# Peptides against a protein of PDB entry 3NZW: the designs that were tried, part 9

Target 1, 212 residues: chain A of PDB entry 3NZW
Amino acid sequence: TTTLAFRFQGGIIVAVDSRATAGNWVASQTVKKVIEINPFLLGTMAGGAADCQFWETWLGSQCRLHELREKERISVAAASKILSNLVYQYKGAGLSMGTMICGYTRKEGPTIYYVDSDGTRLKGDIFCVGSGQTFAYGVLDSNYKWDLSVEDALYLGKRSILAAAHRDAYSGGSVNLYHVTEDGWIYHGNHDVGELFWKVKEEEGSFNNVIG
Target 2, 222 residues: chain B of PDB entry 3NZW
Amino acid sequence: QFNPYGDNGGTILGIAGEDFAVLAGDTRNITDYSINSRYEPKVFDCGDNIVMSANGFAADGDALVKRFKNSVKWYHFDHNDKKLSINSAARNIQHLLYGKRFFPYYVHTIIAGLDEDGKGAVYSFDPVGSYEREQCRAGGAAASLIMPFLDNQVNFKNQYEPGTNGKVKKPLKYLSVEEVIKLVRDSFTSATERHIQVGDGLEILIVTKDGVRKEFYELKRD

## One batch from the design tools (peptide; made by RFdiffusion4, then SolubleMPNN)

Design b1_p9_4_s1 (from b1_p9_4, 8 letters changed)
Fold by OpenDDE base, seed 5:
Structure b1_p9_4_s1 (fold): chain B 212 residues (1-212), chain C 222 residues (1-222), chain A 9 residues (1-9)
Amino acid sequence: as target 1 above (212 residues)
Amino acid sequence: as target 2 above (222 residues)
Amino acid sequence: MELTLMPFH
């Protein structure tokens, strides 16, 4: 798995691969590793697919209950804290989760929290999570600027996942791309790695380790 | 060390069509190298036009299917005989599986039916309840033999339009029920040849708007 | 018995 999220002047970019594995077996190439918690909140999944899918769906229910009770959208901080508190209660039980909770509220602005099954909860501007995270960071850190245009930011997210898909055997399939604004998340498509790789190679003159 | 799990072998396969879905399974039940039964069905009509199979350890599979059937029954009691949708069934099964997260059902689960738009639907589950809607999925002993075949023949992976220099993929299209049945039969006959835990009989459940139809075919009995 | 069925990651 390779997931990433980063804040920039235009909000948040979230990009993830779609490969699931069971050891050396490619279980799926089409996994949705972004959980659309609600129109304003995204969760990413790395680690155990069931753990992430189950608990992030549960989180969505908790967020909805918050809205019903409080007559206000839940904050990203509160949503991530609910998840963090839950997984911390299961500490040592064997959950495997590396998640990012991403959203944009008027109170907080664009916000990303990293939450993992060890009970770590971190707020930050840039996170890459998964077996391919270091490959993604290599591209992302080299090109990241706060002042990126939305177009450039989307491309950078997509390009970083592509790099990870290329080098990490446990990442691949496609890139799912999201842009998060105050008005909610916008899905920017599914980009098959097989097609995307050759397109990017041609346009950039990159990936010269592959003879096309 | 106590091992609570067994492995009863077998293989299951789901394929979604445009207005139908198919879930198939062999009827061989085995322990190690001994055939326990040559006809032990493992694909079940659960009502509400939902068919289900949980392949792996048969005791766990049977338990899971029974629990789901019971869930369907109670759903009717609690919701004025409302039909359980396939997506709701998938969510319910996730909860059944994940409820045993720390002592999982040792099974690979597939369900098939029609979605609310009348389109064929196949959902597959890992042992602890992650699930995805897919066009096709193989599970069980010979899944590794069949799944690549399905990638190629259902999803047309690695197929390109002639004369396009590999630039245009073969377009996705739905398969007819006849085409799907052919693929299922070819899958299981091939798997039977190469895997000792697959054989004896093939039972295919076809779900349409008119209900569930069953077909049976003999497989090699060696 | 070696467990061959694995959760997806």
Scores: peptide ipSAE 0.470, ipTM 0.857, DockQ to the pose 0.144
Fold by OpenDDE base, seed 1:
Structure b1_p9_4_s1 (fold): chain B 212 residues (1-212), chain C 222 residues (1-222), chain A 9 residues (1-9)
Amino acid sequence: as target 1 above (212 residues)
Amino acid sequence: as target 2 above (222 residues)
Amino acid sequence: MELTLMPFH
């Protein structure tokens, strides 16, 4: 798995691959590793697919309950804290989760929290999570700027996942791309790695380690 | 604790025909989750119309193949350039593997060639040198995916003649080289879809009385 | 060959 999220002047970019594995077995090439918690909150999935999917869906329910009770959208901080508290209660039980909770509230602005099953909760501007995270960071860190245009930011997210898909055997399939703004998340499509790779290679003159 | 073994992934497949044999392997080489190479051949012509692959830990595989090639050379020196038969090669490889019984080569080994009657032959080995002649064998990362398929398509397991209410098995027959190549390609394309350690390219070595021919096909590069 | 049943990741 490779997931990433980063803040920039235009909000948040979230990009993920779609390969699921069971050991060395490719279980699926079409897994949705972004869980749409609500129109304003995204959760990313790394680690156990069931753990992430189940508890992030549960989180969505908790977020909805908050909205009903408080008559206000839950903050990203509070949403991520709910998840963090939950996984911490299960510490030692064997949950495997590396998640990012991404959202945009008027109070907080664009916000990203990393939450994992070890009980770590971190607020930050840039996270890559999964077996391919180091490959994604290599591209993302080298090209990241706060002042990226939305177009450039979307491309950078997509390109970083592509790099990880290229080098990480546990990552691949396609890139799912999201842009999060104050108005909520916008899905920017599914990009098959097989097609995307050749397109990017041609346009950039990159991936010269591959002949073709 | 020091682990002397790695796993470089990949998959290999051997199928014996009537008067030919095929040994195929993908060209992906990985360590853990990182793709080291998209084109690292792992199926080798060893001379005397014998092709060999030792899949698993590449360092061990390369060492074993090198030792076998050297064994072939010495066999020629000792026996007046006599051709090493595939059955003798299999026995030799057993000794190479079992010689390291207590620190095994971490590989699944398959050889292919023709027997002394000119019939296709595939021999498969466990890491410590047990071997068997078979009509087909998959080895390596996706062996568990491919082998059942080969059971069905080469050995016609669980196939019955239509209209017999499952009482008459589909008769065994040799497959043509074209049919075998098709099965190999389908096997690897399918395995590539479902196994991270398989992909990039497919190299097929076809052994006939006329020698060894190589074919290459692109696989998914994800 | 070792077959393992593993959860999806």
Scores: peptide ipSAE 0.413, ipTM 0.809, DockQ to the pose 0.037
Fold by OpenDDE base, seed 2:
Structure b1_p9_4_s1 (fold): chain B 212 residues (1-212), chain C 222 residues (1-222), chain A 9 residues (1-9)
Amino acid sequence: as target 1 above (212 residues)
Amino acid sequence: as target 2 above (222 residues)
Amino acid sequence: MELTLMPFH
């Protein structure tokens, strides 16, 4: 898995691959590693697919309950805290989760929290999570700046996942791309890695380790 | 050391069509190198046009299916005989599986039916309850032999239009029920030839708006 | 017995 999220002047970019594995077996190429919690809040999944899918879906229910009780959307801080508190209760039980909670509230603005099954909860501007995270960071850190245009930011997110998909055997399938703004998240499509790779290689003159 | 799990072998396969879905399984049940039964069905009609199979350790599979059938029954009691949708069934099964997260059902689960729009639907589950809706899925002993075949023949993976130098993919299209049944039969006959845990018989459950139909075919008995 | 069925990651 490779997931990433970063803040920039235009909000948040979230990009993830779609491969699931069971050892050396490619279990799926089409896994949805972004959970749409509400129109303003996203969760990403790395680690155990069931752990992430189950508990982030549960988180969605908790976020909805908050909205019903408090008559306002839950904050990204509170949503991520609910999840972190939960996984901390299961500490030592063997959950495997590396998640990012990404969203927008009027109070917080664009916000990203990293939450993992060790109980770590971090607020930050840039996170890459998964077996391919270092490959994604290599591209993302080299090209990131706060003042990216929305177009350039979307491309950078997509391109970083592509780099990880290329080098990490456990990442691949497609890139699912999101842009989060004050108006909510916008889905920017599913980009097949096979097609995307050749397109990017041709346009950039990159990936010269592969002879076309 | 005591191992609480067995392996009863077998293989299952689901394929979704446009307005139908198919879930198939062989009828062989084994332990180690011994055939326990040449006809032990493992694909079940659970009501509400939902068919289910949980392949791997048969005791766990049977337990899971029984629990799900019971869930369907109680759903009707609690909700004035409302039909359980396939997506709701999938969520329910996730909870059944994940409820044993720390002592999992040793099974690969597939369900098939129609979605609320009448479109064919196949959902597959890992042993602990992650699930995904897919056009096709193989599970069990010969899944590694069959799944690549389905990638190629259902999802047209690695197929391109002739003369395009690999630039134009073969377009996706739904398969007819007859085409799907052919693929299922070819999958199981080929798997039977190469895997000792697959054989004896093939039972296919076909879900349409008119209900569930069953078909049976003999497989090699070696 | 090596468990062949693995949770997905």
Scores: peptide ipSAE 0.469, ipTM 0.860, DockQ to the pose 0.149
Fold by OpenDDE base, seed 4:
Structure b1_p9_4_s1 (fold): chain B 212 residues (1-212), chain C 222 residues (1-222), chain A 9 residues (1-9)
Amino acid sequence: as target 1 above (212 residues)
Amino acid sequence: as target 2 above (222 residues)
Amino acid sequence: MELTLMPFH
């Protein structure tokens, strides 16, 4: 898995691959590693697919209950804290989760929290999470600027996942791309890695380690 | 060291069509190298036009299917005989599986039916309850032999339009029930040739708006 | 017996 999220002047970019594995077996190429919690809040999945899918769906229910009780959307801080508190209760039980809670509230603005099954909860501007995270960071850190245009930011997210898909055997399939703004998240499509790779190689003159 | 799990082998396969879905399984049940049964059905009609199979350790599979059937029954009691939708069934099965997260059901689960729009639906689960809706899925002993074949023949992976120099993919299209049955039969006959845990018989459950139909075919009994 | 069914990651 490779997931990433970063803040920039235009909000948040979230990009993830879609490959699931069971050892050397490619279990799926079409896994949805972004959970749409509500129109303003996203969760990402790395680690155990069931752990992430189950508990982030549960988190969605808790977020909805918050809205019903408080008559206001839950903050990204509070949503991530609910998840963090839950996984901390299971510490040592063997959960495998690396998640980012990404969202926009009027109070917080665009916000990203990293939450993992070790009980770590971090607020930050840039995170890459999964077996391919170092490959994604290599591209993302080299090109990141706060002042990126929305178009450039979307491309950078997509391109960083592509780099990870190329080098990490456990990442691939497609890139799912999201842009989070004050108006909520916008889905920017599913990009098959097979097609995307050749397109990017041609347009950038990159990936010269591969002969077409 | 004591192992609480067994492996009863077998293989299952789901394919969704436009207005139908199929779930198929062989009828062989084994332990190690011994055939326990040549006819032990592992694909079940669970009511509400939902068919289910949980392949791997048969004791766990049977337990899971029984729990789901019971869940359907209680759903009717609690909701005035409302039909359980396939997507709701999938969510319910996730909870059944994940409820045993720390002592999992040792199974690969597939369900098939029609979605609320009348389109064919197949959902697959890992042992602890992650799930995905797919057009096709193979599970069990010969899944590694069959799944790549389904990628090619159902999802047309690695197929391109002739004369396009690989630039245009073969377009996705729904398969007819007859085409799907042919693919299922070819999958299981091929798997039987190469895997000792697959064979004896093939039972196919076909779900349409008119209900569940069963078909049976002989496989090699070697 | 070695477990072959694995959770997806």
Scores: peptide ipSAE 0.470, ipTM 0.854, DockQ to the pose 0.144

Design b1_p9_4_s2 (from b1_p9_4, 8 letters changed)
Fold by OpenDDE base, seed 1:
Structure b1_p9_4_s2 (fold): chain B 212 residues (1-212), chain C 222 residues (1-222), chain A 9 residues (1-9)
Amino acid sequence: as target 1 above (212 residues)
Amino acid sequence: as target 2 above (222 residues)
Amino acid sequence: LELRLMPSD
């Protein structure tokens, strides 16, 4: 898996791959690693598929209950804290989760929290999470600027996941891409790595380690 | 040390069509190299036009299917005989599986039916309840032999239009029920040849708007 | 095996 999220002048970019594995077996190429909790809040999934899918879906329910009770959308801080508190209760039980909670509220602005099954909860501007995270960071860190245009930021997110899909055997399939603003998240499509790779290579003159 | 799990072998396969879905399984039940039964059905009609199989450790599979059938029953009691949708069934099964997250059912679960728009639907589950809707999925002993074949023949992976120098993929299209049945039969006959835990018989459940139909075919008995 | 979105330990 490779997931990433970063803040920039235009909001938040979230990009993820779609491969699931069981050992050396490619179990799926089409996994949805982003949960759309509400129109303004996203969760990303890395680690155990069932753990992430189950508990982030549960988190979605908790966020909805908050909205119903408080007549206001839950903050990103509170949503991430709910998940963090939950996994902390299961600490030592063997849950495997590496998640990012990304969203926008008027109170907080664009916000990203990293939450994992070790009990870590971090607020930050840039995170890459998964077995391919270091590959993604290599591209993301080298090109990141706060002042990126929305177009350039979207491309950078997509391009970083592509790099990870290329080098990490446990990442691949497709890139799912999101842009989060004060008006909510916008889905920017599913990009098959098999097609995207050649397009990017041709347009950039990159990936020269591959002849084609 | 006591091992609570067994492995009863077998293989299951689901394929979704445009307005139908198929879930198939062999009827061999085995322990190691010893055949326990040549006809032990493992694909079940659970009502509400949902068919289900949980392949792996048969005791766990049977328990899971029974629990789901009971869940369907109570759903009707609690919601005025409302039909359980396939997506809701999938969510329910996730909870059944994840409820035993720390002592899992040792099974690969597949369900098949029609979605609320009347389109064929196949959902697959890992042992602890992650699930995904797909056009096709193989599970069980010979899944690794069959799944690549399905990738090629259902989803047309690695197929291109002739004369395009590999630049144009073969377009996706739905398969007819007859085509799907052919693929299922070829999958299981091939798997039977190469895997000792697969054989004896093939039972296919076909789900349409008109209900569930069953077909049976002989497989090699060696 | 359970499905993984990251390599198992």
Scores: peptide ipSAE 0.326, ipTM 0.810, DockQ to the pose 0.231
Fold by OpenDDE base, seed 3:
Parts: C-alpha cells; structure tokens; sequence
Structure b1_p9_4_s2 (fold): chain B 212 residues (1-212), chain C 222 residues (1-222), chain A 9 residues (1-9)
C-alpha cells in the first residue's frame, strides 16, 4: 500500500494506490483506500483491510452523529481524535491501521492528521503511509512546494504513488486522486498504473530503468 | 494442540452480468484426504434475491449463512417487509464477520444479486469482513487457479485489440448468461482436474429480476 | 485463509 496526503496553497491532495494482498497473493487491484466520510472529510486506509474499512466507516457514523447533535460539521481534529481514541482502546488486540484523516473546516482550514493503531496521532502538512511510503516520499519531497498549482500538485500526488507502485510489490493497481478545498473534496479519477506508467515514462522521459 | 478450525475444501465463484448474477460452488465436502460428501450444497438462496456462500470451514460457513438469513428475517420485521438491498446485505455481513474479529469465521464469503438499479452485483469478503463489489471473484481451495482465468475472461485482462501493438485494450463488456455459465463450467471442470478438494458436482445459482434459478452439473468424482 | 491486507510500514 501507498497512501499520501499533503497540504499546499490550493488545499489538500490525497492520492492512494488500490492493491490489496494476502501474502504473495494479489487479493484485489481495485480496493478503495479512501473513505469519503462527508463532502469535506476523507479518510485513507493502510494495514488490515477489514480493520480500516470497518472502523473508518464507523468513524463516518460518528462524524454524522456529531453533525446531528452539534448542528455543525465535525472538525478534522475531533474526527481524528475519535478514531485515535477508538484504536487506542484496542491497543494490543492486534488492529492494524495506518490512516490519514484529511479535511477542510472553516475553523481549521485544510488539515491532515495521521492516526495509526499504535495510538499515534500527528498533525502535519505531508504524510506518506504504507509499505511504499518511502518511495512516495522520494518523489514527493523532491518536488513539493507550498506554492504548487493545483494541476502540479495533483500530478505530484499521482506521480508519487506511481513511483511507489513501480518499486513496491505490495502497491499497484491504480491511483485514486482527490483534491480537498474549502468547497469540499473533488475526485480526480482512477488512473490505472499499467497505462499511467507508460504515459509518464514517455512524457517525462523517466523510468529509464525500464526498457520495455 | 486443539485447533478450532477445519478445512472442508471446495471452491466458489461469483460473476456479475448486466442484469443478472451467478454464484456457483462445487458440492464436494472433504476433511483432509477424505470425501465427507459428494453432494453438500454450499450456495444458498437467502431471500430478497440474494444468494450467499461462505467457503472454507463448513461449520463456520453454515453458522454465518444462518445468521445472515436471520438478519434478513429481522430486517423485514423491523422495516415493514422492505427488501434488503445487496449493498445493505454486504454491510450487514461485514458486521457479522467483524463481530468475530478476534475469533474469525474461517471462510471466504461471496454474495450475489442485483443492485438497486437492477444490475448484477457480486460482493466478496475476507474472513473478518473487508468487502468489495466486483464483477467476479473466486474463493476457496481452487481460487488461485480460477481467479486469474476470470481476470482474463471476464475483465479481459491482458487482452488487446489486434493490430494496435498492445496500445488499445479489449473493451469491457457484459457477458450473457450463457457465456457466464460456460465460463463457470470451464472454471470448475478445470479446477477439478488440478485440485483434489474440488469435484463431484457443480451447483449454480442464477439471480435475475425474476428470482433465483438453480442449475446442476456433474463434475469428476475421482 | 488469509486476511486482505493493505500493507503498512
């Protein structure tokens, strides 16, 4: 798995691969590793598929309950804290989760929290999470600027996941791409790695380690 | 050391069409190298045009199916006989599976039916309740033999238009029920040849807007 | 049977 999120002048980019595995078996190439909690809030998934899918769906319910009770959208801080508190209660039970809670509220602006099953909760501007995270960081860190255009930021997110898909055997399938702004998240498509790789290679003149 | 799980073998397969879905399973039930039964159905009509199979440890599979059937019943009681949608069924099954997260049902679960638009739907689950809607899925003993075949023949993976130098993929299209049945039969006959835990009989449940139909085919009994 | 995983770091 490779997931990433980063803040920039235009909001938040979220990009994820779509491969799930069971040992050496490719269980799926089409997993949705982003949960759309509400129009302004996303969760990413890495680790155990069931753990992430179940508890982030549960988180969505908690966020909705917050809106009903408080008559306002939940903050990214509060949403991430709910999840963090939950997984911390299960600490030692064997949950496997590496998540990013990404959203935009008027109070917070664009916000990213990392939450994992070890009980870690971190706010930050840039996170890559998964077995391919280091590959993604290699590309992302080399090209990241706060002042990226939306177009360049989207491409950078996509390109970083592609790099990880190329090098990490446990990452692949496709890239799902999101842009989060004050108006909410926008889905920017599913990009099959098999096609995207060759396109990027040709356009950039990159991936020269691959001849054909 | 006590092992609470068994493995009863078998294989199941789901394929979604445009306005139908199929869920098929062999009827062999085994323990180790012994055939317990040559006809033990493992694909079930659960009502509301939903078919279900939970393949692996049969005791767990049966328990899960019974619980789901009961869930359907209670859904009707609680919601004025509303039809349970396939997506809601999938969510319910996730909760059934994840409710035993720390002592899982040792099964690979597949359900099939029609979505709310009348399109064929197949959902597959891991033992603890992760689920995904897919066009096709194989589960069980011979899943590793069948799934790549389905990738190629249902989703047309690695197929390209002739004369395009591999630049144009074969376009996706729905398969007819006849085509799907052919693929299912070929899948199971092939799997039976190469896997000792698959054989004896093939039962196919076909879900359409008109209900659930069953077909049965003999497999090798060796 | 194996769990579906999205391997993390």
Amino acid sequence: as target 1 above (212 residues)
Amino acid sequence: as target 2 above (222 residues)
Amino acid sequence: LELRLMPSD
Scores: peptide ipSAE 0.389, ipTM 0.841, DockQ to the pose 0.195
Fold by OpenDDE base, seed 4:
Structure b1_p9_4_s2 (fold): chain B 212 residues (1-212), chain C 222 residues (1-222), chain A 9 residues (1-9)
Amino acid sequence: as target 1 above (212 residues)
Amino acid sequence: as target 2 above (222 residues)
Amino acid sequence: LELRLMPSD
């Protein structure tokens, strides 16, 4: 798995691969590793597919209950804290989760929290999470600027996942891409790695380790 | 040391069409190298045009299917005989599976039916309730033999239009029920040849707007 | 049996 999220002048970019594995077996190439909690809030998934899918869906329910009770959208801080508190209660039980809670509120602006099953909760501007995270960081860190255009930021997110998909055997399938703004998240498509790789290679002159 | 799980072998396969879906399974039930039964159905009509199979440890599979059938029953009681949609069924099954997260049902679960638009739907589950809607899925002992074949023949993976130098993929299209049945039969006959836990019989449940139809075919009895 | 994993590290 490779997931990433980063803040920039235009909001938040979220990009994820779509491969799930069971050992050496590719279980799926089409896993949805972004959960759309609400129109302004996203959760990313790494680790156990069931753990992430179940509890982030549960988180969505908790966020909706918050809105009903408090008559306002839940903050990213509060949403991430709910999840963090939950996994902390299960500490030692064997949950496997590496998540990012990304969203926008007027109170917080664009916000990213990293939450994992070890009980870690971190606020930050840039996170890559998964077995391919270091590959993604290599590309992302090398090209990241706060002042990226939306177009460049989207491409950078997509390109970083592509790099990880190329090098990490546990990452691949496709890139799902999101842009989060004050108006909510916008889905920017599913990009099959098989097609995307050759396109990027041709356009950039990159990936020269592969004959084409 | 006591192992609470068994392995009863077998293989299951789901394929969604445009306005239909199929869920197929062999009828062999084994323990180790012993054939317990040559005809033990493992694909079930659960009502509301939903067919289900939970393949692996048969005791767990049967328990899960029973619980789901009961869930359908109670859904009707609680919601004025409302039809359970396939997506809602999938969510329900997730909760059934994840409810035993720390002592899982030792099964690979597949359900098939029609979505609310009348399109064929197949959902697959891991033992603890991760689920995904897919066009096709193989599960069980010979899943690793069949799934790549389905990738190629249902989803047309690695197929390209002739004369395009591999630049244009073969377009996706729905398969007819006849074509799907052919693929299912070829899958199981092939799997039977290469896997000792697969064979004896093939039962195919076909879901259409008109209901569930069953077909049966003999497999090798070796 | 298959547990679907999205390996994190």
Scores: peptide ipSAE 0.386, ipTM 0.835, DockQ to the pose 0.184
Fold by OpenDDE base, seed 2:
Structure b1_p9_4_s2 (fold): chain B 212 residues (1-212), chain C 222 residues (1-222), chain A 9 residues (1-9)
Amino acid sequence: as target 1 above (212 residues)
Amino acid sequence: as target 2 above (222 residues)
Amino acid sequence: LELRLMPSD
């Protein structure tokens, strides 16, 4: 798995691969590793598929209940805290989760929290999470600037996942790409890694370790 | 050392068409190297045009199916006989599975039906309730033999239009029920040849807007 | 049977 999110002048970019595995077996190439909690809030998934899918869906319900009770959208801080508190209650039980809660509220602006099953909760501007995270960081950190255009930021997110998909056996399938703004998240499509790889290779003159 | 789980073998397969879905399973039930039954159905009509199979440890599979059937019954009681949608069924099954997260049902679960738009739907589950809607899925003993075949023949993976130098993929299209049945039969006959835990009989449940029908085919009995 | 994983390590 490779997931990433980063803040920039234009909001937040979220990009994820779509492969799930069971040992050496590719279980799926089409897993949705982004959960759309509400129009302004996203959750990413890494670790156990069931753990992430179940509890982030549960989180969505908690966020909706907050809105009903408080007559306003939940903050990214509060949403991430709910999840963090939940996984902490299960500490030692064997949950496996590496998540990012990404969203926009008027009070916070664009915000990213990292939450994992160890109970860690971190606010930050850039996170890569998964077995391919170091590959993604290699590309992302080399090209990241706060002042990226939306177009360049989207490409950088997509390109970073592609690099990870290329080098990490546990990452692949496709890139799902999101842009989060004050108006909410925008889905920027599903990009098959097979097609994307050759396109990028040709356009950049990169990936020269592969003949073709 | 005590092992709470058994393995009863077998294989199941779901494929979604445009306006139909199929869920198929062999009828062999085994323990170790012994055939317990040559005809023990493992694909079930659960009502509301939903078919289900939970393949692996038969005791767990049967328990899960019974619980789901009961869930359907109570859904009708609680919601004025409202039809349970396939997506809602999938969510319900997730909760059944994840409710035993720390002592899982030892099964690979697949359900099939029609979505609310009348399109074929297949959902697959891991033992603890991760689920995904897919066009096709194989589960059980011979899943590793069948799934790559389905990738190629249902989703046309690694197929390109002739004369395009591999630049144009074979376009995706829905398969007819007849074509799907052919693929199912080929899958199971092939799997039977190469896997000792698969064979004896093939039962296919076909879901359409008109309901569920069953087909049966003999497989090798060796 | 194995769990579906999206490995983090």
Scores: peptide ipSAE 0.377, ipTM 0.840, DockQ to the pose 0.197

